Peptides against a protein of PDB entry 4Z5W. Designs and how they scored, part 2

Target 1, 305 residues: chain A of PDB entry 4Z5W
Amino acid sequence: IPDVFLELNKLWYFSAQSNLFNGEMPRSLSNSRSISLLSLRNNTLSGQIYLNCSAMTNLTSLDLASNSFSGSIPSNLPNCLRLKTINFAKIKFIAQIPESFKNFQSLTSLSFSNSSIQNISSALEILQHCQNLKTLVLTLNFQKEELPSVPSLQFKNLKVLIIASCQLRGTVPQWLSNSPSLQLLDLSWNQLSGTIPPWLGSLNSLFYLDLSNNTFIGEIPHSLTSLQSLVSKENAVEEPSPDFPFFKKKNTNAGGLQYNQPSSFPPMIDLSYNSLNGSIWPEFGDLRQLHVLNLKNNNLSGNIP

## One batch from the design tools (peptide; made by RFdiffusion4, then SolubleMPNN)

Design b1_p28_6_s2
Fold by OpenDDE base, seed 1:
Structure b1_p28_6_s2 (fold): chain B 305 residues (1-305), chain A 28 residues (1-28)
Amino acid sequence: as target 1 above (305 residues)
Amino acid sequence: SEIIEKLKKIIEESKKKEEEEKKKAAKA
């Protein structure tokens, strides 16, 4: 990418995703005062991620995913006071979350999916201080670590939590009961054990639950048949909104707003590939909004209702 | 809308890599 962004004093949005850009980020881009949305996703960019947060005062969204960046996670990112959304998926950091992220009050959406992040305990302890954090994706990290069950962990505003494919040990952590706005939980493809806790059925906004491919035992909690978001249409689960600026194209043309319904996550309960026993509750039939119920590859018995 | 698509993309990309890693582990 050429180092010409100093001349682009009105550049608000720069998207160069899915190109063949290589080398380092231009210094002029890392110092852009005008840029609000930066996406360099799916390139071959390399070197250390550096952003001059004192210059980049308008930066609200950063997507650097699927690049060849190296080194540490930039500890100064919390100084980007308007930065809401970070996508660092598929950047191999081999690092812990910086302690400075405890001060990241602007942060609403974070992905480190498949970024070689280490120390889940420290990561969650730090990120719980991000009071505006609604979306957290930590999939494919923390290999063979233990999912902390510390009751003091609090993600009060969390809507989306995805920590899949980490080979995590432990149980479904009770601190998730402190996330009443949780809409999507994916803990699939771990080594989580114990019983599925009944309090999961009290998460009235939870419409997508993936606990598949774990080592859960015992019965399916009957409380899952009472998930309010899956019983009634009136609880139209507000789409988990990471604050990506909706470019509402003001299509001024009165032609039918085909709301291209963004491919919503289907309302789903996936408990497949566990060691669950007992019966399938007939009351799963009350979940009128449920699109996918996957209970395969368990030790369930009795009649299929 | 765009949000769910971006989340889906993040999840799908994570799941695809997991399937690739499992296919590698099953071939090893």
Scores: peptide ipSAE 0.017, ipTM 0.496, DockQ to the pose 0.028
Fold by OpenDDE base, seed 2:
Structure b1_p28_6_s2 (fold): chain B 305 residues (1-305), chain A 28 residues (1-28)
Amino acid sequence: as target 1 above (305 residues)
Amino acid sequence: SEIIEKLKKIIEESKKKEEEEKKKAAKA
């Protein structure tokens, strides 16, 4: 990418995704005062990620996913006072989340999916201080670590939590009961054990639950038949819309990347591939908004309702 | 919109990689 961004003093949106760009990110881009949305996703960019947050005062969204960046996670990112969303998926950091992220008050959405992040206990202890954090994706990290059950952990505004495919040990953590706005929970493809806790049925906004491919035992909590978001249509849980303004690109003409309306996640309960026993509750029939109920490959018995 | 699509793409790419790793592990 050429180092010409100093002259682009009106550049608000820059997208150069899905090209063949290599080398480092241009220094003029790292110092852009005008840029709000930066996407360099799916290139071969390399080196250390550096942003001059004192210059980049308009930066609201950063997507550097699927690049060859390396080294530490930039500890100065919390100084980007308007930065709401970060996508660092598929960047091989081999690092822990910086302690400075405790001060990341502008952060609303974070993804480190498949980024070789280590120490889940430290990561959650740091990120709980991000009071505006609504979406957290940590899939394909923390291999064979223990999911912390520390009751003091609080994600009060969390709407989406995805920590799949980590081979995590432990139980469903009680600190999730402190997230009453939770809409989507995916803890699939781990080594989680114990019983599914009844308090999950008290999460009135929860419409997507994936606990599949774990080692859960005992009965399905009857309280899951009372998930209010799945019983009634009136609680049309506003999709966890990131506070991204839907910029309708006016110009229809250039090859339409159909910004497919984000097809809503289907309302789903997936408990498949566990060691659950007992009966299927007939009251699952009361979940009129439920599109997918997957209970396959368990030790369930009795009648199918 | 864009985060749900990014999230879906992250989940789909994660699931594809896991299916590929499972297919590799089942062939080993």
Scores: peptide ipSAE 0.019, ipTM 0.513, DockQ to the pose 0.029; fails the geometry check
Fold by OpenDDE base, seed 4:
Formats: structure tokens, sequence, C-alpha cells
Structure b1_p28_6_s2 (fold): chain B 305 residues (1-305), chain A 28 residues (1-28)
């Protein structure tokens, strides 16, 4: 990528995704005062990620996913006071989340999927301080670590949590009950054990639950048959729209972006590939909004309702 | 939405990779 961005003083959006760009990110780009949306995903960019947050005062979205960047996670990103969205998926950092992210109040959406992130306990302890955090994707990290169950963890505004394919040990963490706005939970492809907790059925906004490919035991909690988002027609669960600025605004009008597109995540309960026992509750028939119920490969018995 | 499509792609690619790793580990 050429180092010519100093002259582009009106550049608001730069997308060079899915190209063959190599080398480092241009210094003029990392100092751009005008850029709001930066996407360089799916290239072969390398070197250390550096952004001059004092210069990049308009930066709201950063997508660097699927590049060959190396070194540390940029600890200065919280100084980018308007930065809402970060996608660092498939960047192999081999690192912990920086302590500075405790101060990341602008952060609404974060992905480190398959980024060789370590220490889930530290990561969650840090990220709970991000008061505006709505979407968190940590899939393919923390290999064989223990998912912390510390009740003091609080993600009050969390709508989407995806921590799949980590081989995580532990139980479904009680601190998730402190996230009443949770819409999507994926803890699939771990080594989570114990029972599925009844309080999951109290998450009135939860429309997508994937606990598949774990080691859960006991009965399916009857409270899952009363998930309000799956019972009532009127609660069109607003898509977990992270304010990902990747929505091309079609029309300029100031009306709230009605995320009228049906959630590309179907309303789903997937409990497949566990060791669950007991009967299938006939009251799953009351979940009129449910599109997918997957209970296969368990120890369930009795009649199919 | 482009977000949810990206999230789906991340999830799908992640699940496929883990399934492949499990299949490799079960053959070893």
Amino acid sequence: as target 1 above (305 residues)
Amino acid sequence: SEIIEKLKKIIEESKKKEEEEKKKAAKA
C-alpha cells in the first residue's frame, strides 16, 4: 500500500480488503486525521500494528483481520476515543489482552477469533470494564484454559458472547446472569461440564444458544422452554447490532438504523453432542419463534413430544 | 447484516478448524 494518505485529508472510508497487499501499514495511514473506517482485512500485511491515536481522532472502526501482523496487541488503542469496533481475527499475537483495555470506553465490538490470545481470566477481568462492550468474540483462543466462574465479573451491556472451540474447562459461568441483554451465547466445542443452569431461561433477550460439543450432564432445564425472545412474536429481538460501522448506510436519513433484516443467526437452541439425560420437554412447542432445536447425540429418553 | 455475516463466517471457520483438529487428534 503506498504511503500517500497525508494528501487524502477528506478520506473517511478506506477499504482495501481481500487483496494481495504485503509489507507494513503505511505511516501516513496510521496518522490519518480524517479516516473513520479502516478495513485492510484478508491481506498479507506484516510488522507491528501501530496507530497514532492522537492523530486518528475520527477512527471508529478498525478491521485488520486475516493478516500476517506480528508483535504485541496495540496497548494504545483505548486512546482512540471514537474507536468502537475492532476486528483482529486470525492475527497470531501470542499475547494477553493489554491492561490498558480496562479504559476502552468507546469499545462496542471486539473480535480476537483465532488470534492466539492467552489467559481468559485476565481477558474477561479487563474487558468487563468496557462499559459499552456489546459484542465479544474470543473463539479459538485460550486453549485448554478454565472458563472463570467468578460471580464478580459483570458484562452489563453484553449482547453477543462467542467463546467457541477453546477446549475450555469449567461450567456455564454464573456471571453471565449479570448480562440481561444477552442475545447470543456460543460456548460450543469446549470441555465445559456440570449441568446447564436454570437461570439461562431468565435471559429474556436470548434467542441463540449454542452449548453443543461439551460434556454437560443432567436434564435440560425446563426454564429454556420459557425463553421470552422465543415465545413472543412481538419481541423481534433486535439483531445484536453491534454498532459495527460496516453497515453501508444506504440512506442518509437520521432515523435509527432499523435492523429490519432478520438476524442471520436463526433463533436456535443447540445442546447437541453432550451427555444430557431425561425427557424432551413438550413445552418446547411453546417456543413459536424457534427455528432450530438440536438435541442430537445426548442420553435423552422418554417420548418425543 | 454484514456484521452478522462476518460473525457467522468467523464462527463457521472456527468450528470447521476445531472439527478438523479433533479429527486429526482422534486419528493420531
Scores: peptide ipSAE 0.020, ipTM 0.575, DockQ to the pose 0.026; fails the geometry check
Fold by OpenDDE base, seed 5:
Structure b1_p28_6_s2 (fold): chain B 305 residues (1-305), chain A 28 residues (1-28)
Amino acid sequence: as target 1 above (305 residues)
Amino acid sequence: SEIIEKLKKIIEESKKKEEEEKKKAAKA
């Protein structure tokens, strides 16, 4: 990518995703005062991620996912006072989340999926201070660590939590009961054990639950048959709208590429591939909004209702 | 939304890769 962004003083949106760009991010881009949305996803960009947050005062969205960046996670990102969304998926940092992220009050959405992030305890302890954090994706990190169940952890505004495929040990963490706005929980493909806690059924906004491919035991909590978001349409939580301005590019003339409606997460309960026992509750029939109930590969018995 | 689609794609790619790794490990 050429180092010409100083001349582009009106550049608000730059998307160069899914190309063959290599080398480092241009210094002029890292100092752009005008840019609000930056996407360089799915390239071969390399070197250290550096952003001059004192210059990049308009930066609201950063997508650098699926690049060959190296080194540390940029500790100065919280100084980008308007930065809401970060996608660092598939960047191999081999690092911990910086302590500076405690001050990341603008942060609403963060993904480190498959980014070789270490120390889940430190990560959650830091990120709980992000009061505006709604979406957190930590999939394919923290290999064989223990998922902390510290009741003092608080993600008050969390809507989406995805920590799949980490081989995490522990139980369903009690601190999730402090997230009453939780809409989507994926803890699949871990080594989580114990029982599924009944308080999950009290998460009135929860419409997507994936606990599949764990080592859960005991009965399915009857409270899951009372998930309000799955009982009635009136409680059908609006899809977690990213606070992204849907800039409908009013490109007038070119034939309407129907942006296929963003395929909604189907309302789902997946408890498959565990060691759950007991019966299937007939009251799962009350979940009129449920699209997928997956209970396969358990030790369930009795009649199918 | 673009984030939901990105999240879905991340989830699907993650699940597929792990299923492939588990299928490889079960064949070994």
Scores: peptide ipSAE 0.022, ipTM 0.589, DockQ to the pose 0.027

